# Ledger of designs, part 234: peptides against a protein of PDB entry 3PUK

Target 1, 227 residues: chain A of PDB entry 3PUK
Amino acid sequence: ERGLKSVVWRKIKTAVFDDCRKEGEWKIMLLDEFTTKLLSSCCKMTDLLEEGITVIENIYKNREPVRQMKALYFISPTPKSVDCFLRDFGSKSEKKYKAAYIYFTDFCPDSLFNKIKASCSKSIRRCKEINISFIPQESQVYTLDVPDAFYYCYSPDPSNASRKEVVMEAMAEQIVTVCATLDENPGVRYKSKPLDNASKLAQLVEKKLEDYYKIDEKGLIKGKTQS

## One batch from the design tools (peptide; made by RFdiffusion4, then SolubleMPNN)

Design b2_p29_8_s4 (from b2_p29_8, 13 letters changed)
Fold by OpenDDE base, seed 5:
Structure b2_p29_8_s4 (fold): chain B 227 residues (1-227), chain A 29 residues (1-29)
Amino acid sequence: as target 1 above (227 residues)
Amino acid sequence: KKEEEEEKKTEEELKKFEELLKKRKEVEK
């Protein structure tokens, strides 16, 4: 079933493609590892062509300049992806594309944002955050993009405690982005285990959900829904 | 003219982005 996949695609279409679409204009789209997986999970190449994307490129690879075309960067707000963007536009004489539209899959750290602003502001036509840091698998199944999550969360080594907390925070943040995408504030449920990682994660999610809806642009606090 | 309009729109979007960052900082405190 394509229920969740359809929802994700619809969100990307409205938040990204419809936002920057111009009649008769084609763009090059730059993807990172996460967004490549994300788009692959919810659309086909033909769908992207219909949205005005002529070529898809990997942001991490060296690419030949196409100075007459604008670029759509659909990327994660990571130092690696941002650095690749900066290499494309950091030098006025070495710009790879005509202009850039940037859509981040999650909240961009202020340090990265400031770095972009300082170096490439004149080349940017759009810069937006869209909360979509998950990969849909099935109708209501999705995968979080948190490296080494299993290793750190289930490590018996006490020295990994700090790393475990970082991973848990990252997971919680991504779950919140799922909720934002679905426009729901679900009740968090879990099955307790001897290592109560589920409880810890649930607490983090609940806290972050509360914060998210409190600071929502609409000022709306949605009631909890059953999940 | 089109470029100027795009620049203005970009500035507005960047401002909104900065406001989002500000809100996050306020919640974290």
Scores: peptide ipSAE 0.032, ipTM 0.503, DockQ to the pose 0.594
Fold by OpenDDE base, seed 4:
Structure b2_p29_8_s4 (fold): chain B 227 residues (1-227), chain A 29 residues (1-29)
Amino acid sequence: as target 1 above (227 residues)
Amino acid sequence: KKEEEEEKKTEEELKKFEELLKKRKEVEK
């Protein structure tokens, strides 16, 4: 049975590296906080070298220009990461690399897309969204990337109620993404007090899984995976 | 203040999630 790490790596390899790979071409890869953790969890530097990546740079840090090389941005669709990208390509004087390939780990908001398009479209060779907003820890264990999830989920402050719901929804979406990546429809099991945060999350996940796997490619109802 | 900066960052990230959720709902329609 294939572990989550290998599945994630395979997805990244197919969706990102194979998509932009050119024979004899090396790229600089720019990562943000999330994608750094993601790649570190499922590959080694040697693997990246094999995929044509010469060096990895942190998108948040100041970097020296390497204008003769193309850059592969594997980043989250966040304002911070996008702003860092825009600083690299937003003006002619600030261009740090020859061109950019952008791969977002999730759906990029239209506002951010529009901002990118308006500022540096000529520098972009690829712009693709891949659905991979989770970090694999073990064969079937993953960490969700939800900002301040603990704080909002467990805050007693009623003013955070709306944000709590957003966080839970985001967590549920990421879990469904994991299932989609693994091509598995697991049964949702949890032990929690009724109507607490854990049960609410489980219900959200279950509902979303049902929606996602209700019909297979043949129009048939998918069964739940019992592995 | 660092706390204010972190709060702002969190707010921005939450806004992103809201937008993502909205987009997904639109696709599902």
Scores: peptide ipSAE 0.026, ipTM 0.281, DockQ to the pose 0.033
Fold by OpenDDE base, seed 2:
Structure b2_p29_8_s4 (fold): chain B 227 residues (1-227), chain A 29 residues (1-29)
Amino acid sequence: as target 1 above (227 residues)
Amino acid sequence: KKEEEEEKKTEEELKKFEELLKKRKEVEK
């Protein structure tokens, strides 16, 4: 199939499922709010079964232990999701699963990583960051997972300035992850608005794109491409 | 022996992750 959905699925398949796949092994997959939406947008349950996932569970819910099975955590790097993970493995006597594979959809804060390392490192078989923090809707349409983005970006209230900046940063980061997923370095185009939000966002995106390609494993800075 | 190998693998993965974090922070600063 054509479009962003296929690209996203392929990225998840290679970065997550292929990375932890073991022949004949089934895993329980733990999802949070974002990754539930993400997977629902780009795959079917049958696809997940083919990748060795037997059951999908919500990480936020209380779950019964399945101690004989390994768990695949495909989650956002948030305190909430990490805390839920830690509840599953934080106590030696209360481990819900045999072991954990953790794949974060975005950059994991060092504080969260250290918290994981300190409490349950022995239970972790894999821990990686991947760059998928967007939800594909249509062929070239995607949704950014930034709560209240419109409210803060367009708020005339000066008291929201700090929050606006945080939102803009998060949006820029997610746009960069789209570009990274598509292996594109687009030329940024925007129309100026009275609040100049588009310009600010564009600048943030450009900066982050430059940083991404500088630190890319290939060490290659790509020129601007057509989006 | 299998447990030791798994522990070693875990430590290696954590080390790699830490290195990634370090690299990222260096770029962000």
Scores: peptide ipSAE 0.027, ipTM 0.474, DockQ to the pose 0.639
Fold by OpenDDE base, seed 3:
Structure b2_p29_8_s4 (fold): chain B 227 residues (1-227), chain A 29 residues (1-29)
Amino acid sequence: as target 1 above (227 residues)
Amino acid sequence: KKEEEEEKKTEEELKKFEELLKKRKEVEK
């Protein structure tokens, strides 16, 4: 039985590192909050060195330019992470690195993608979406990365109803991502609670699983910019 | 407060990675 950690590492290695690897070339890798946790859970520093990573940097922090080196951005498709990338390459005079390879952990919204394309297209060598939006804790256990999920799911405040739905949607999407990563289509099982959150989540997961495998069967994959 | 705490944890984790990477490179040089 293959542990979830090894599966996640293999996915990252093939989808990210193997895709941009060049013999003898070293890159700076930029991580956000989610990808930091993700990599720490499934690899060692020796593994990253073998993949040609010389330095790991926090994308949220102000960093000094290293203009002679290419940068590998392994980040979530969020406004915060995208804005940090845009600060690195948005101005010709202030480009921090030689070029960028961008790998998103999930589907990037069109609004964010278009923003990147409009401002930084010439600096980008690769821009791809991978399907890995979960953190493995144990061999078969994962943690969802949905901020304030507990608060909004159990909030009695009716003003949080819309946010609760967004959280449920995000959770369902991440569960589907786990299934896709493991190449499995499980049957959904749940135990109902007084708030019926489990039932709602189960319905969302089932719908998204159906959509995912239908799209996969049809070969309809959202493409991104490559140079 | 919660967001700040998560950011601090992330920063600490990255720092650990960077330190380990630095040590590895120093040994290889």
Scores: peptide ipSAE 0.007, ipTM 0.290, DockQ to the pose 0.016; fails the geometry check

## One batch from the design tools (peptide; made by RFdiffusion4, then SolubleMPNN)

Design b2_p30_3_s1 (from b2_p30_3, 15 letters changed)
Fold by OpenDDE base, seed 3:
Structure b2_p30_3_s1 (fold): chain B 227 residues (1-227), chain A 30 residues (1-30)
Amino acid sequence: as target 1 above (227 residues)
Amino acid sequence: SLPKTNEGITYIETDENGNRTIKDPPPFFN
């Protein structure tokens, strides 16, 4: 059960905590709904303490300022989470924290990214996208974070066809992020169903995997891995 | 890239995967 959870934790540790770690410095960590679930699935509070996190706060809640401490935002790139961050740092006089480190779980749209840069750049020490948009369940099991995926994928209503396609692309993208996190390029297998959703999803995954693993971070071609 | 913002210069890097990073701004902007 712990294999995938351990890998996800290692990814977060390397990409987030090690990236902003400063000796003797404690941070407040701000989480949204997704990252709360994510961290809860793969670590304990003791693990976060070891990484220099003293307090965890919900980004959506009103919080008292702790102006002497830096904040670590580990959040999804959504308008809601970004707006909450902007409320914390949008006013020069009303900064809730000393500075911000921002780590997005996925690609932040240019509109949101530019809004952050334009309004809060002085407060930001680091902003990074880390591409983790899934919840580890078991050693080889994960849950995709695609809202209404079940509804659209299994809807018999033709009016939902366009939305179904968007959902399938989002699912395929998240599967690729799992593979990237695991450093694996698996073969895709599926079971056909009457709606052929599994076949369509498999094709999207295969295409995206091919694109992603064409060239690695070192410019090397990645081969197919086992499972 | 080095885009100019309302508050100063933001240093942005993009990796091979398209992930973007804003680096620590110059001290005079902090």
Scores: peptide ipSAE 0.036, ipTM 0.567, DockQ to the pose 0.050
Fold by OpenDDE base, seed 4:
Structure b2_p30_3_s1 (fold): chain B 227 residues (1-227), chain A 30 residues (1-30)
Amino acid sequence: as target 1 above (227 residues)
Amino acid sequence: SLPKTNEGITYIETDENGNRTIKDPPPFFN
């Protein structure tokens, strides 16, 4: 069986690199914190070179303009990452790169999308959402990108209850994203903990999986798989 | 909600002539 890393790499290769590939063209790739971890988990620099990436830059850092090269932004749809992109292309005279290809790891909120559209549309060649919000660690192991998940889920403070629910929802959404990426409808398994967070999360995942796999792309109901 | 596909959603496209089209997100994302 192909490990999760291979599946994720294949998805990125198809959805990002193959989509923007131009023969003989090299690009600068801009990454944020999440996508740096994601790519580091499933590929090597040599793999990126084969895909026409000459250098990788951190989107949050100040960078020197390379106006003759196109940029590939593989980033999370966050205000911070989007604002960094907007600064790179805010004016024609201040453009850091020749043009941009943008690939978001998840759904980009309308507010952020509209901000991009209004400010930088002429500089953008492609803008896509590719739905990868997890980091593969091992063959069947992944990490969710939910900030402060540990703190809120394991906090005994009742004042954190509302935030805990938001975190649980975000985790459930990312788990469903993994299932969609792997084309699997798993049976949800969990071990209960003292705060029963695992049970609550499992229920959220099961509900979201049911909604997601109710009708597939072909109008068929997907069966449960082992996971 | 998540898209009911593992395929990427395209918001901005450039055609063969270099013309750009911007699509609205599908209704199920809202």
Scores: peptide ipSAE 0.047, ipTM 0.525, DockQ to the pose 0.272; fails the geometry check
Fold by OpenDDE base, seed 2:
Structure b2_p30_3_s1 (fold): chain B 227 residues (1-227), chain A 30 residues (1-30)
Amino acid sequence: as target 1 above (227 residues)
Amino acid sequence: SLPKTNEGITYIETDENGNRTIKDPPPFFN
């Protein structure tokens, strides 16, 4: 198994599937564009069947109601994905599924989180933010797609400052996980931006890399690899 | 925390990483 794909799968399995697992219960899984790519990169349909997923549906498409089944939403915390979820549960007549489990790939903006809480609380069995916003590729290439990290990192609202720090820590942890999977201690490169977010993230990554390799190799700091 | 919503009581947990979770409230809050 390709190490990065297995790590991503293990994280999804632990954070999503194990969290909502109920013996003998099948769920419909709803995906958006990002999570479709993410799952396609690290698992097969057979793996999802083993996790109690009977069918996968695209959240953006019109779907027939399956009122007897619970739905597992694994989606990005975007207005578009959230709006599609809200349409599935917004009215008694429009309720497509028995109940919902929601797992966001990143931190959900307070406005969206509160909107969900206010509108669909009775239909939600679980709503959780998880930190899985990268897609493993075949080689040493990964894509970070962190919409909410973008939102919080570039939010002018001071109330989001604490959340911004949490998001940056989470992103740094993901990058370290990738590096650990590849057994590499890369030099961190970034473009300077006015808000210095890239520099802060780089420092967090470097610190976490140092901590990781110090813990694993009893003080053998691996030299920076060329990346 | 137990915020009141228009449709009921919602239980929110925040973990050490700042991740929020909405759950069914514990039985003693119902």
Scores: peptide ipSAE 0.052, ipTM 0.541, DockQ to the pose 0.043
Fold by OpenDDE base, seed 1:
Order: C-alpha cells, then structure tokens, then sequence
Structure b2_p30_3_s1 (fold): chain B 227 residues (1-227), chain A 30 residues (1-30)
C-alpha cells in the first residue's frame, strides 16, 4: 500500500517535473512557503536532482540573476508569490532567468493570472494549475492549507459565523482534492464535537464528493471505496 | 463543487523562439 506521501510525490512528478522536462537541461526551482513544506514532506533533495533541479531557491528572498538557466516556479497562487514572480520577469532589466515554467498548487484567481499574462507572458514557457492544496504528514494523515481554520471553526463569537462557513467550505474542497489525488471515494466518518463542526464538515465533504464523482473524466460513476 | 476544469484561464505555451500557443485549460486532474 502506497502512503499518501508517495501518491503526492507521484502527482507532482507527473504534473510538474515530467511536464517541463527537457533532456540534459537543469532548472532552478523556486518555492514559496507552502510548496517548501509540501516537497519537504514527500521527497528528498536527491529526488529533485533526479528531476533535473540543480538548486532550490525561496521565491521570497532576494536572488542573484542566473540568466542562462530556466526557472521552474512551483508556487501557490497568492499575491505574495505572484508579486515575487513578477519582480523576476516584469521587465527586461529585472529578468533573473532565461524563461519560466509556472505551476500553481491551486486555481489561480483571474486577477493574478491577468497580471502575469499582461506583464510576463513572453517569458513564460508553461503555465499550469495543479490541484495539491494539502501537506501529507503520515501515510494516512494530512494537513489542510486553510488559514485560521481553527480560529474561525471553534470561535465562540457569533460575528465569525459567516467566516466559519467560508473556512468550512475551503476545508471541504481541500479534502475532496485529497480524495481525487488518491482516486478514492471514501465513506466519511466523524465524531460529533461542540459546535457540530465535524458533522457539518462531513456533510460538505460528502456533498462535494458526490458532485465530483457523479461525472468523472470517463463519464462513469465511481463507487465508494473501502476506507 | 470541485472545479473540473480551469475555466476562463488561458494557458500559454511558448517555444524557444518566443512563439506562443494558446491552449484550452486542461482538466483540473490530469
């Protein structure tokens, strides 16, 4: 049985590294905070070297230009990460690398995508969205990338009710992403807690799973897998 | 619902000569 970490690595390998691979070509890889944690959770530096990555750089740090090398940006679709990319390619004078391959870990908002397209399109060889918005901790354990999830979900303040719904929706979406990544349609189990958060999340996940698997890529209904 | 496609996003491929190709968004899960 392959653990979640191996599945995530395989997905990244196929969706990112194989997509931009060129024989004999080394790339610089740029990571943000999330993708640094993600890759650290599911691979080693030796694995990245095998994929043609010579060095890893933090996108948020000041970096010296390496104009002869292409850059692989594996980043979250956030204003902060996008702004750092724009600084790398926004002008001819500021161009740090030969060209860019961009892979977003999630859906990139139109506002951010349009900024990239308007300013940097000539420098981009590939721009693709993948759907990996979680970090594998153990073989069957993962962490969701939902900011302030615990605060809003467990807040006793009624003023946070609307924000709680948004957070719960985001969590449910990410759980469905995990299921899709694993190609599983699990039975959802939960333990009831105060504020009924577990029950509500379970219901959201079940609904989203049903919607997702109702029409798969093959037009087939996937059955429930044994969890 | 989980997006099945990146609808509305224009994917750009650029060759080494700077020629650009616009492609339809791929399915979210390839």
Amino acid sequence: as target 1 above (227 residues)
Amino acid sequence: SLPKTNEGITYIETDENGNRTIKDPPPFFN
Scores: peptide ipSAE 0.024, ipTM 0.454, DockQ to the pose 0.161

Design b2_p30_3_s2 (from b2_p30_3, 19 letters changed)
Fold by OpenDDE base, seed 5:
Structure b2_p30_3_s2 (fold): chain B 227 residues (1-227), chain A 30 residues (1-30)
Amino acid sequence: as target 1 above (227 residues)
Amino acid sequence: MLKKTNEGITYIETDEEGKVTIKEPPKFFN
């Protein structure tokens, strides 16, 4: 059985590196906090070199222009990461690289997409959402990227109720991305604790899985798998 | 050309001969 790490790497290789690969061409890769952790969890620097990446840069740091090289942005669709990208390509005088390939780890909100389109469209050679919003830890263990999830899920403050729902939704979406990555439609199991958080999350995941597998990636209906 | 579709962000390429190629992302919730 292939561990989750190998599956994630295979997906990134296919969706990102194979998609933008050009023989003999090297690219600079820009990562944010999440994608740095993601790649660190499932590959080595030697793997990235084999995929045509010469250097890795942190998108949040000030960087010197390398105008003769194309840049591969593998980033989360957050205002912070997008703003950093826009600073790299927002004006002709500020262009740090020859062109950009952008791969978002999750759905990019319309507001951010429109901002990119309006200011940097001519510099972009690829722009895709690849639906990988989790970090593999073990063969079947992963970590979700939901900031302050613990705080909001377990907060006794009623004022946080709306935020708790948003967090639960985000967690459910990321769990579904794991299932999609593994090509599985599992029966959801949970253990009840004093709080209903596990039950609520399970219900959200089940609903989203049903919606997702109405039509699979190949346009076929997929039944539940045993997991 | 960049276009956001119901399936996410799609890149449309048109070559010099007018051939259109659509680069589609994987299916996800949006």
Scores: peptide ipSAE 0.022, ipTM 0.492, DockQ to the pose 0.190
Fold by OpenDDE base, seed 4:
Structure b2_p30_3_s2 (fold): chain B 227 residues (1-227), chain A 30 residues (1-30)
Amino acid sequence: as target 1 above (227 residues)
Amino acid sequence: MLKKTNEGITYIETDEEGKVTIKEPPKFFN
């Protein structure tokens, strides 16, 4: 079995760094909270240097312009991260970098995409979705980045039911990204809890896995594999 | 050029010679 961290790193290397790498070119890499955790979990600074990254910057912070360098944005498709990007390249602000490569960790909503397109399309050299929305911890252990997941999943307040559904959906999505990263269609196992959250989550994961493999380029449904 | 497809965000690259390359996104669940 391949370690999850190594698999994640390999995917990032292929999908991000190899995609935008140019010989002799150094880039500034911009990270948000999630991608900072993600990269910290699966690589070292020396690895990033080897990939042509000279410095890592926090996208949320105000940064000095480095106009001669291109920027690599490895960020989540969230309003917060997108807004920070737009401040760097938007029509209302002076460009901080020479150009941008954007790699989203997950599906970017049309609303955010359109906002980017309308504001700074000319500055963008790449814009892709990578589909890595989890943090690897161990070989077979990962954490999910879903805000307040515990609170809503275990809330006894019926008024939180809608939010709970959203959280469960987000969790399921991130679990499936692990499976996609590993190129596996596992059988889902769970332990029932008093609120049956595990069962519900398992069902969501199974459904999403099914959908994922139905839409493959080969039109084949990958059979269930061992996890 | 940026293009949103049913599969996600893709990039259409045009080189100096006018060659167009479409870089397809990975699969998405949504």
Scores: peptide ipSAE 0.022, ipTM 0.500, DockQ to the pose 0.211; fails the geometry check
Fold by OpenDDE base, seed 2:
Structure b2_p30_3_s2 (fold): chain B 227 residues (1-227), chain A 30 residues (1-30)
Amino acid sequence: as target 1 above (227 residues)
Amino acid sequence: MLKKTNEGITYIETDEEGKVTIKEPPKFFN
């Protein structure tokens, strides 16, 4: 049995590294907080070297320009990560790398995509969404990375209701990416604790799973898998 | 042969710290 970590690595290798591979070319890879955790969970530095990555850099940090090298951005589609990318390529004088390959871990909102397109389109060689928004822990266990998820989901403050909904949506999306990665359409079970959060999340997951498989790459409706 | 003993159900659990974990049902080998 290939553990979840192996499956995730295989997906990243195929969707990211194989997609932008050029023989004899080394790239600098830029990671954000989530993708740093993700790659750390499923690969070693030696694996990345084999995929043509010479250096890994944190997108949030100030970095020295390496103008002769292309950059591989493996990042979350968040304003923070996108803004950091835009700083790298937003001005001709401040262009840090030769060109960019961008791979988002999830669907990039049109607003962010349009912002990138408007400012940096000439520098981008690839821009894709790979739909991996979870961290594999064990063969059957994965964790979600949604900032402040606990706080908003369990906040008694009614003013956080809108934020709670956004967080729940993000969590549901990440769960669906696990299913997509495993090529499964499972039923959803949850333990009902005092708050209906689990039920709401389950409903969101089911809806998103249905939408995902109805509109899959092949346009085929995949039936529920008995996992 | 890998037999799925239980219907492919993803379990969503939130611990006391608010960490969300998703567990797949155990796979058994026949």
Scores: peptide ipSAE 0.005, ipTM 0.328, DockQ to the pose 0.019; fails the geometry check
Fold by OpenDDE base, seed 3:
Structure b2_p30_3_s2 (fold): chain B 227 residues (1-227), chain A 30 residues (1-30)
Amino acid sequence: as target 1 above (227 residues)
Amino acid sequence: MLKKTNEGITYIETDEEGKVTIKEPPKFFN
């Protein structure tokens, strides 16, 4: 009933919590809107306590300093979330926390990374990209975070054609991150529809899967795992 | 490889709010 949720939790546990865990050390965890939904979908507060998290805080809110504790930022690589982080550590006079561990849910643009590096590199103990861009709903269901996808994909207005393509690319990219998280390289199946959205998306996904699994992070080639 | 299905199944659903749901099974990838 929770197969996909369990896989997502194990990915986060390995990539985030195990990476920064220190015996006897507690951390404050900072979440944004996306990561709040993500963790809520696949774990409980008791699970986070077992991973050394004493308190979870919303990164968007004004928070009181806890200068004796290190902070774990599990956030999306957006200007909004990065700006909130910079407010916590950007000032040399009063840092909110002792140090920072940053884990991004997706690729962080160089512009944002350079902004962080220039402002507070000395406060950062870890900075990694995890690449989880979906929310598990149930054991066999997940959702994509692509705003206005319905409007652009089904819009009869030809002026939206370029934006439709951008949305389709974003959807395809997120589907590939699901496959990567599940360690799957599936065959793509689609049904032809009047608007041809399914076939176009299928082609984009297949192309991106081929590119992703051609050479993995370790230089290994992966074959098809499902069809 | 791309495979066409003749099944009357929607693998990807997008609601009026723009939320995209992928179902497994039925799923887009098999």
Scores: peptide ipSAE 0.000, ipTM 0.313, DockQ to the pose 0.018; fails the geometry check

